# Peptides against a protein of PDB entry 5A53: the designs that were tried, part 202

Target 1, 230 residues: chain A of PDB entry 5A53
Amino acid sequence: LVENVKQALFIPGQSCNKNLHDIMVDLSALKKPDMKRFNRKNDIHPFEDMSPLEFFSEKNDCSLMVLMTSSKKRKNNMTFIRTFGYKIYDMIELMVADNFKLLSDFKKLTFTVGLKPMFTFQGAAFDTHPVYKQIKSLFLDFFRGESTDLQDVAGLQHVISMTIQGDFQDGEPLPNVLFRVYKLKSYKSDQGGKRLPRIELVEIGPRLDFKIGRIHTPSPDMVTEAHKKP

## One batch from the design tools (peptide; made by RFdiffusion4, then SolubleMPNN)

Design b2_p25_8_s3 (from b2_p25_8, 10 letters changed)
Fold by OpenDDE base, seed 1:
Structure b2_p25_8_s3 (fold): chain B 230 residues (1-230), chain A 25 residues (1-25)
Amino acid sequence: as target 1 above (230 residues)
Amino acid sequence: IKLENVIYKDEEYKDYIVRSKPLPP
């Protein structure tokens, strides 16, 4: 049984500002049609009390949540939450750096809503380091969408690129994750009598540099249950 | 960005996908 497409709930926190709202709108556009947004601010502190998020997960039937908050210590903070059986599975704070770009900062390209993005992960730590493995898991799960057997490259419109910004050693601060979104542009190139499709990547936004904040990891029992395959 | 590293969400990512609901008994 393939699980139904996970629904995402975007929640403006009490400290949500215009910039975070704009980021929320643009990032959530990539999750259409499988997203909900609250129009009202909610006073939620997920690392102090998780119960309100579990309630929202169940009430809205959303196993993915993104809480938008901003403070002096955690500016432009996007807390990504996953639930299992409407209980908190994991959480991660990803703070958007001030150099962000919105969709309006890029050339408007027509895109089909609901198409599954491809992913690229740049950096060995995505496969080895537990925090970056969680980020990889989160984004793959978040944007999984419908299982389309359409391996047809023609149906693949978007690439999400995630890059670890530089090398790091054990005990050093974790480098930022560079989030980039590209549209695939196919050109018919006649090179040497073989029609090789030339594919170009055009950045469409948003452009987000994520600083890693606090993390909540699931219990071993919850990991076992959540990864059970039929 | 080499498109060769564009990983499709197929079978290779089964271990990264978390269920939202328990398996039916």
Scores: peptide ipSAE 0.452, ipTM 0.840, DockQ to the pose 0.737; fails the geometry check
Fold by OpenDDE base, seed 5:
Structure b2_p25_8_s3 (fold): chain B 230 residues (1-230), chain A 25 residues (1-25)
Amino acid sequence: as target 1 above (230 residues)
Amino acid sequence: IKLENVIYKDEEYKDYIVRSKPLPP
């Protein structure tokens, strides 16, 4: 079964500000054409009542959602939500630090819409720690795109890099996740008659440092159901 | 930078294949 490409819905919350709107525009550009966006603010509190998000998931046929909110306690908060059968599977709050950069802050490079990103995850905790495992799973799922068995080199345009900012011990605050986007530049290097393609990475944005907030994990029953569907 | 969803076909990195890895459980 070729899984249909998961659609993302971007939802401005009531407290959505200009910075979050700009971040939403830039991040959603990486998800085109598989993205919908609401133009109106919606008063949604997903950790208090999840029912509005389930309704929006079903109504828009979107299994991925991003809620944009900002408060004094949770500034520039992007709540990432996944649904299964239009029911909430998991949620995570990722707060964007003030040092963010938009696509406009980088040199404009040609970008083809709809190309699947490559991923790199930097930090052992992405494979061992449950929160960072969820983040890894979320971003891989969010940007998975079309399941093509064999995309030729010509179909690979950009790399998403996610890095855990430093080491941490048990009981310490979880380090930020550094989100970076790079374009691949292939140069024909003619060194001694062997054309070794030199691949260079050029940052294209956006640049986001994510502070981890609240998390909702799926019930064991929902995990079992999600894994049973082919 | 280790690209997790990229498989290089040859030792010279001339051709790379992106496989959709299944989501880890």
Scores: peptide ipSAE 0.079, ipTM 0.577, DockQ to the pose 0.100
Fold by OpenDDE base, seed 4:
Structure b2_p25_8_s3 (fold): chain B 230 residues (1-230), chain A 25 residues (1-25)
Amino acid sequence: as target 1 above (230 residues)
Amino acid sequence: IKLENVIYKDEEYKDYIVRSKPLPP
């Protein structure tokens, strides 16, 4: 069973500003063709009432949503939402730091729409810490794209890199997650052996540093249902 | 940025995870 590619819905909140709009446009470009964007602002407060998001999930057949809001407390906030059966599965607030770069800030490299990215996750906490595990799961789920039998890196177009910015101890604020996108150029090794390909990465944007905000975790029952292989 | 000896894995969600030297931030 080829699992259907998850569709994403990008929602401007009432407090969405120009910067968030530009970020939304650029980030959603990486999700083409499997994305929708609302043109109108919507007054949604997902941590107060999730029912509007469940309604939008069902109405638009989107299991991924991104709500764009900004306040003094939560500037440039991207709330990432996943649904299962059109019910909220999990949510995470990721606030974009002011040092962001748009696609226009990089050399215009042509890319093919719909090609599956490779990922790299840098930081042990992506495999051990519950919050970073959720972030890893979310971004894999979000940008997975179509399944491919391609085993050769040479056929892949780009890499999404996520890096935890530094070490942390229990009880400390969670470090930011550095989001980077690179175009991949593969080189065959001249020496006829099964050497791993050499790759050159060129940053293409957007460049986003995510500060972690509020989190909603699924109920144990929803976790069980979502992991049931059909 | 040039990366050598990139390990490719299909781990979660049939995604291709590249393990390489740390990328610059």
Scores: peptide ipSAE 0.033, ipTM 0.496, DockQ to the pose 0.058; fails the geometry check
Fold by OpenDDE base, seed 3:
Structure b2_p25_8_s3 (fold): chain B 230 residues (1-230), chain A 25 residues (1-25)
Amino acid sequence: as target 1 above (230 residues)
Amino acid sequence: IKLENVIYKDEEYKDYIVRSKPLPP
C-alpha cells in the first residue's frame, strides 16, 4: 500500500515580511502541484501552542506545513512541521541567512511541474547525528512526490543538494545546512567514439543557508505508529 | 558536485519516510 502524496501548507505568520514571502513563493514552487499557500497572516506560535497547526493540518488535509516568521532572535525563520493523523509529529526551525538567492536571481529554465527530485546529502552527520537525521528525513519526506518506478534518469530533472557547512564537535553550535537546487542537463558527448553521457548540474535556485533553531521530536509511541508498514 | 550520494530510489531512504496517517485496521 503506497500512501498518497503528502500535501504541504505554507503559512505566513504575523511577523512574515517581504523577504520571507518571496522565499515562501520560491520554495513552494518546488512542491507544486502538492502545495497550498495562505494569503493572510496568521498569529501562530508553534512552540507555545501546537493546536492551531493541528487544526490547519486537518482542515486543509496537509501533513506538511511551513510557518514563516521573523524576529530579532529568529530572523527569516521557516518552521517545518509534519503531522501524523493530523497531530504534530515533529517540528524544526530553519532560519534563512541574509545571503539567500531567489529564482529570479538565476537563469529561467523550463521545467516540468511534479517531477520527483533527486537528493544529495554532504556530511557524515546526516546519517549519525539526531538533528541532521531529522533534517534528512524531513526534506526527503517533503519533496518525495509520487512513488514512480521510473528508473528513467531522463525523467529526473532536479537535484536538491544539502550540505553541512563544516565539521563540528560535541558541545559546539550546529553548522548551517546549505540548500541548493540544480537542474540536470544531459549532453551527448561525441568525443572519441565513447558515447559517455555528460551530465551537467545547473543551479536554478532558490539558494538558502539554513541556521538550525528549536526542535520538537515525536513521542516513541508516535514513532512506532508512523513507521508501521503494511 | 559528486553524484555519489544521490538518493532517488525509495528503497534507499524508506526508513527516513514516515506515514501521515495510521494504517487501516
Scores: peptide ipSAE 0.429, ipTM 0.849, DockQ to the pose 0.806

Design b2_p25_8_s4 (from b2_p25_8, 10 letters changed)
Fold by OpenDDE base, seed 4:
Structure b2_p25_8_s4 (fold): chain B 230 residues (1-230), chain A 25 residues (1-25)
Amino acid sequence: as target 1 above (230 residues)
Amino acid sequence: ITLTNVLYKDEEYKDYIVRSKPLPP
């Protein structure tokens, strides 16, 4: 049994500002058509009370949510939430650094909405460290789109790249995660009568550097249920 | 970025993806 494509709900918090709104618009564009956006600000504090998010998850049939908030302590904060059976599975605060770039900062390339992305993850911690494993899982879940039997890259358009910014040791602050989006550009190179397809990556945005904030992890029982395979 | 380490098949995600709803009975 393959689940339907996970739907995302983008929620402006009370402290949502113009920059966060613009980031929300651009990031959610990558999730089209499988996204909804609220136009009104909502007073939600997910680390104090999760019940409003569970309500929104169920009411909108969205197992993915992003809450947009900003404060002095948590500037440009995107709280990513996943639900299991409309109950909170996990949450992570990802704060966007001030050096962000919007889609408008890049040259407009022809983009087809709804195509499945490719993914790249740079940094060993994505496979070993629990926080970065959660981030990898989250972004795969968030952007994978439809399940397909794709055997090749011919139908793929763009690459979502996530890079851990540098090395770190135990007890050190967790490095930022660099979020980048590239479009595949195929060139016909006529070199020596052999058409070698040259593929180039062109950055298309948005460009986001995520600082990791607070995290909520699921109960062991919920992990077991969520990992059950048919 | 070399395309050699690019995830694009759903099979490559199986270990990282979680369900959003319980299995049907």
Scores: peptide ipSAE 0.544, ipTM 0.908, DockQ to the pose 0.764
Fold by OpenDDE base, seed 2:
Structure b2_p25_8_s4 (fold): chain B 230 residues (1-230), chain A 25 residues (1-25)
Amino acid sequence: as target 1 above (230 residues)
Amino acid sequence: ITLTNVLYKDEEYKDYIVRSKPLPP
């Protein structure tokens, strides 16, 4: 049994500002059509009380949520939440650095809504470190879209790239994750020349550098249940 | 930018994806 495409709910928190709103709009555009946005601010503190998020998950049938908040301590904070059976599975705070770029900062390219992205993850820690493994899982789960038997890259439009910003050792602060989005641009060679089609990657935005904040992890039992395969 | 190790097949995600709901009994 293949699950339906996970729906995302974007929630402006009480402290949501214009920058976060713009980031929310641009990031959520990559999740269309499988995205809902609240137009009202909601006073939610997920690390204090998760119950409102569980309620919203169930009420909106969204197993993915993003809470947009900003404070002096947690500026431009995007809390990514996943639910399992409308209960909180995991949460992670990803704070957007001030050097962000919006879609409007890039050349407008024709974008088809609903196409599956490609993914690339740069950094060994995405496969070894628990936090980066969670981030990898989250973004794959968030943006995978419909399950398809697509084996050909030709039908794919864009690449979501995530890079760990530098090396780190145990006990050091976790490096930022650099979120980048590229569109594949195929240049048709002129009909007369045997020139291999040149594929170029064009950054389309948004450009987000994520600082990692607080994390909530599921219980071992919930992990077991969520990883059960039919 | 040469992207190496591009994931694009659902089969490549299967080990990283979690269910949103329990399996039906």
Scores: peptide ipSAE 0.558, ipTM 0.914, DockQ to the pose 0.813
Fold by OpenDDE base, seed 1:
Structure b2_p25_8_s4 (fold): chain B 230 residues (1-230), chain A 25 residues (1-25)
Amino acid sequence: as target 1 above (230 residues)
Amino acid sequence: ITLTNVLYKDEEYKDYIVRSKPLPP
């Protein structure tokens, strides 16, 4: 039993500004066609009351949500939420640094909507540290799209890359996660009479550096239920 | 950018994915 593609709901919070709106538009473009956006601001504080998000999850049949808020403490904050049975499974605040780049900041390339991305994760902590494991799980779950039997890269268009910005020790602040999107560009290179396909990566945006904020983790029982395989 | 460990098959990351709904009984 394979679940349908998870639908994402992008929610402007009350403090959503133009920059966050633009970021929302560009990030959500990578989730098309499996994305909805609210046009109105909603006063939601997920770490105080999760009930409005559970209501929106159920009403819109969206198991993925992104709340866009900004404050002095949490500037350009994207709260990523997943639900299980329309109940909150996990949440993570990812604050976009001011050095962000929009799709308009990159060379316009032809992009096919709805193609499954490739993923890369750079940093050992994505496999060992609980917070980075959650981020890896979240972004895989968010952008995986449809299940496919693709065995070759030839049909794939773009790579979502996530990099932990530097090393860290226990008790230190968690490094930012660098979110990058690349398009694969194939060239026929005639090197030495062998046509070796040269693949180049071209950054297409958006470019987002995520500062990690507050986290909500599921109960052990919810983890067990959500990881059950048929 | 050296793309090491590119994930593109569902089988490569299936263990990182969570369900959105309970399994049917």
Scores: peptide ipSAE 0.553, ipTM 0.912, DockQ to the pose 0.823
Fold by OpenDDE base, seed 5:
Structure b2_p25_8_s4 (fold): chain B 230 residues (1-230), chain A 25 residues (1-25)
Amino acid sequence: as target 1 above (230 residues)
Amino acid sequence: ITLTNVLYKDEEYKDYIVRSKPLPP
């Protein structure tokens, strides 16, 4: 049994500001058409009480949620939440650094809504470190879209790139994750009569540097159930 | 940024994807 495309719910928290709203709009554009947004602010504190998020997950049939909050301690905070059976599976706080760029900061390119992205992850820790493994899992799960038998890059338009900002050792603060989005642009190079299609990557935004905050991890039993294959 | 190891096949995600709902009994 293949699950339907996971739906995302974007939730403005009580402390949601204009910058977070703009970031929400731009990031959620990559999840269209499989995205819902609340227009009203909601007072949700997921690390204190998860029940409101579980309720929203079930009510909206959304297994992905993003809570937008901002405080002095956690500025521009995007809490990414996944549910399993409408219960909290995992959560991670990703705080957007002030150097962010919106889609409006880039040259407007034609973009088709609903096409499946390509992904790239830079940094060995995405495969070895539990936090970065969770981030990799989350973003793949969040943006994969429709299941497809596409064996070729043909028909894919954009790449979501995630990079760990530098090396780190055990006990050191976790480096930021650099989120970038590129569009594939094909050029017909007329060099020497052989029109080899040259593919260039053009950044389209948004550009987000994520600082890692608090994390909630599932129970071992929930992990086992959520990884069961038919 | 050198984009190495671009993932685009659903098979490449199998180890990273989590179900949203239990399997039917």
Scores: peptide ipSAE 0.537, ipTM 0.911, DockQ to the pose 0.803

## One batch from the design tools (peptide; made by RFdiffusion4, then SolubleMPNN)

Design b2_p26_3_s1 (from b2_p26_3, 9 letters changed)
Fold by OpenDDE base, seed 2:
Structure b2_p26_3_s1 (fold): chain B 230 residues (1-230), chain A 26 residues (1-26)
Amino acid sequence: as target 1 above (230 residues)
Amino acid sequence: SYEELMAKNEEAEKFLEENYLRSKPL
């Protein structure tokens, strides 16, 4: 079953600033060609009223959305939204820390548009903790593109690394998620034996440290419906 | 650090080898 590539819509909120715009541009570049961006700010408060997002999901045929907002309490906030049947499935606020780096901060490397990244997840909580499971699911769903066959490894250009920043206990604030993007460089090792291709990771950006904010979890019914393979 | 970058490279190499080896048709 070739799952159709989910389209993403990037939405500047009313409080969107230059930094969020630049982050949006760089992050959305990794989702090309399966990405739309609004050029105007929209007054959307998804945790107060989800209806505008459902409308945009349907109107733009986008099952993935990212709302860019910033406030004193929620600085550089990227609200990631998924829809199922144009209804809100889940939402998560991921606030970008001020230490972010843009693609312009790295050596520009040529990349082929539309090649899927591989993902690496560092931290046991990605497989155990509900919030980090949602983040893992979201980013896999966001960037995995069309399920292409085993040929994807031969076309592997990028690795997205997501790391939980340190250990935490129950009742503690959830550690940040460190988002890193690497380009794979294959070097032919000229070392005289079996030419094992050496692969080097080169960070290409953006570099984002995500602070976890508010979350909306799907209803059990929507989970059941979304897991029904057609 | 350089060491952290090297460790990440090794993990990614290993992951690629494991996935590429699994993706080789027997």
Scores: peptide ipSAE 0.015, ipTM 0.372, DockQ to the pose 0.057
Fold by OpenDDE base, seed 3:
Structure b2_p26_3_s1 (fold): chain B 230 residues (1-230), chain A 26 residues (1-26)
Amino acid sequence: as target 1 above (230 residues)
Amino acid sequence: SYEELMAKNEEAEKFLEENYLRSKPL
């Protein structure tokens, strides 16, 4: 069964600023063609009332949403939302650190739109800790695209790398997640007789360091219903 | 399954670590 590609909706909140808008443009470019963007600001507070997001999910047929907000407490905040049956499944706040880089900060490389990125996850907590498991699941679900066969490794253009910034103990603040995007470049190595293709990773942006904020976890019932899809 | 997807991702990650050099942008 080819799973239908999940559509993403990018929503500027009332407090959306220029930096968040630029980040939204660059991050949403990685989700093309399977994304929509609103041009108008919307006054949405998802941790107070989720109903506007459920309405937008249904109206736009988008099971993925990203709300762009900024405050003194939650600067450059990207709230990632997933829906199931147009109801909120989960939410996570990821605040972009001030050291971010846009696509314009890197050498412009041509790429084919719509190719599935490969992921790499660095840090044991992506497989053990519930918050980092949710982040891993979210980003895989967000950028997975069409189910491509292993033969599409030959078409692999992009690698998304997610790294947990250091170790932590129970009760400590959760380390940031370092989001990096690379393009694969194939070079013919001319070293003696056996031309092994050398593949290099070139960073293309955006570069985002995510500070973890508030989380909404799915209900056990919604988890069960979401896994019943064959 | 999610587990089969995870296993395929681990195999792909290992293939990347073994075969791909990270070049710093010049």
Scores: peptide ipSAE 0.005, ipTM 0.333, DockQ to the pose 0.040
Fold by OpenDDE base, seed 4:
Structure b2_p26_3_s1 (fold): chain B 230 residues (1-230), chain A 26 residues (1-26)
Amino acid sequence: as target 1 above (230 residues)
Amino acid sequence: SYEELMAKNEEAEKFLEENYLRSKPL
């Protein structure tokens, strides 16, 4: 079965800065080989006009897009876009907090390109709250793609952890989502003369705290169409 | 489907919790 792995396009917006560029490079490295990046800035405002993104989706055969913009109101903003039939399905603004860490801030570990990550989600709202359900769906779709087979645990190299930062009530500002990436490290532990293999998670980066911004939700018709395709 | 992807993720999360040690984030 040819895995229909969703391709991602990373787009620097007109207001893209060095920090967003570095974040884009590091985050997109986790999506290799199923990733393209534009080197030129593009003047795109997805919440005002979505047509340029639909055009790029079709021309690049990418159902996933990330637009990098920064303003006083929306600093270090990563707009995640999904398309269905090259039409906008959903969008979410995730603003990276200033405490971010790049891959260069962590211990360099060798990794195999193209291995699918395991996910962990911490916070009940990932299953109950519409916005966090969309974030969960987006990141699973972004990094796992369509796989019919159970993930071969023997091939597991990376874990992506997503945590909701604290509790919240209805009408309160939505807590940040803490994005963390770990590599599995096998080591032999001598416990009581038995050499049992232990596996530890080692953080490898990037480390991103996402503030939630604007959201575009799909039409009910597009939801129905997207669920009908096996 | 999204539901199948969710079920696979829950199984994978459970396997991780049972078999892997988390290092504290730096």
Scores: peptide ipSAE 0.018, ipTM 0.415, DockQ to the pose 0.051
Fold by OpenDDE base, seed 1:
Structure b2_p26_3_s1 (fold): chain B 230 residues (1-230), chain A 26 residues (1-26)
Amino acid sequence: as target 1 above (230 residues)
Amino acid sequence: SYEELMAKNEEAEKFLEENYLRSKPL
């Protein structure tokens, strides 16, 4: 079965800086081989005009896009966009906090390209709150795709952990989402004569704390249409 | 802080180890 893995397009915006470029390189490495990157900056303002993104979605055959922009108001902003039928389905701004770590900040570990990560979500709001439900849906769709064959568990090398940074009440600012990437290491532990495989998690990066920005939610019609396609 | 971030990572690692990695036989 050729898994119809959603292709991602990473777009440097006009205000893309070195830090965002480095983050883009590292985050897009987790989406290999199913990613494209533009080498040129593009002047795109998705919350003002979505038409350029729809054009890029169609021309590049990418249903996932990430726009890299930075301003005084929205520093290190990654706008995640999904399209359906090359039309904008949803968008979310995720601003990377200054405490980010790149793959170069961690111990270099070899990994197989194209293995699907396991996801873990920490925080009840990922299942209840509409914004965090969108984030959960987005990241699952972005990195895992539709099919998790049980065979992918036997090949499981990577875990992506997403954690809501603390509790919040209605009307409070939405806590950041902590994005972490781990490699699974299997050790044979000789504890008590039974060689139980011990699994250790080793952080491999990137380490990103996402501040939630602007959101575009899908129209009810697009939700209905997207759920009709298998 | 960086320490709070590390503690949250350790808690996340522990949560993963306890709930997902120990409970599913590979």
Scores: peptide ipSAE 0.009, ipTM 0.374, DockQ to the pose 0.040

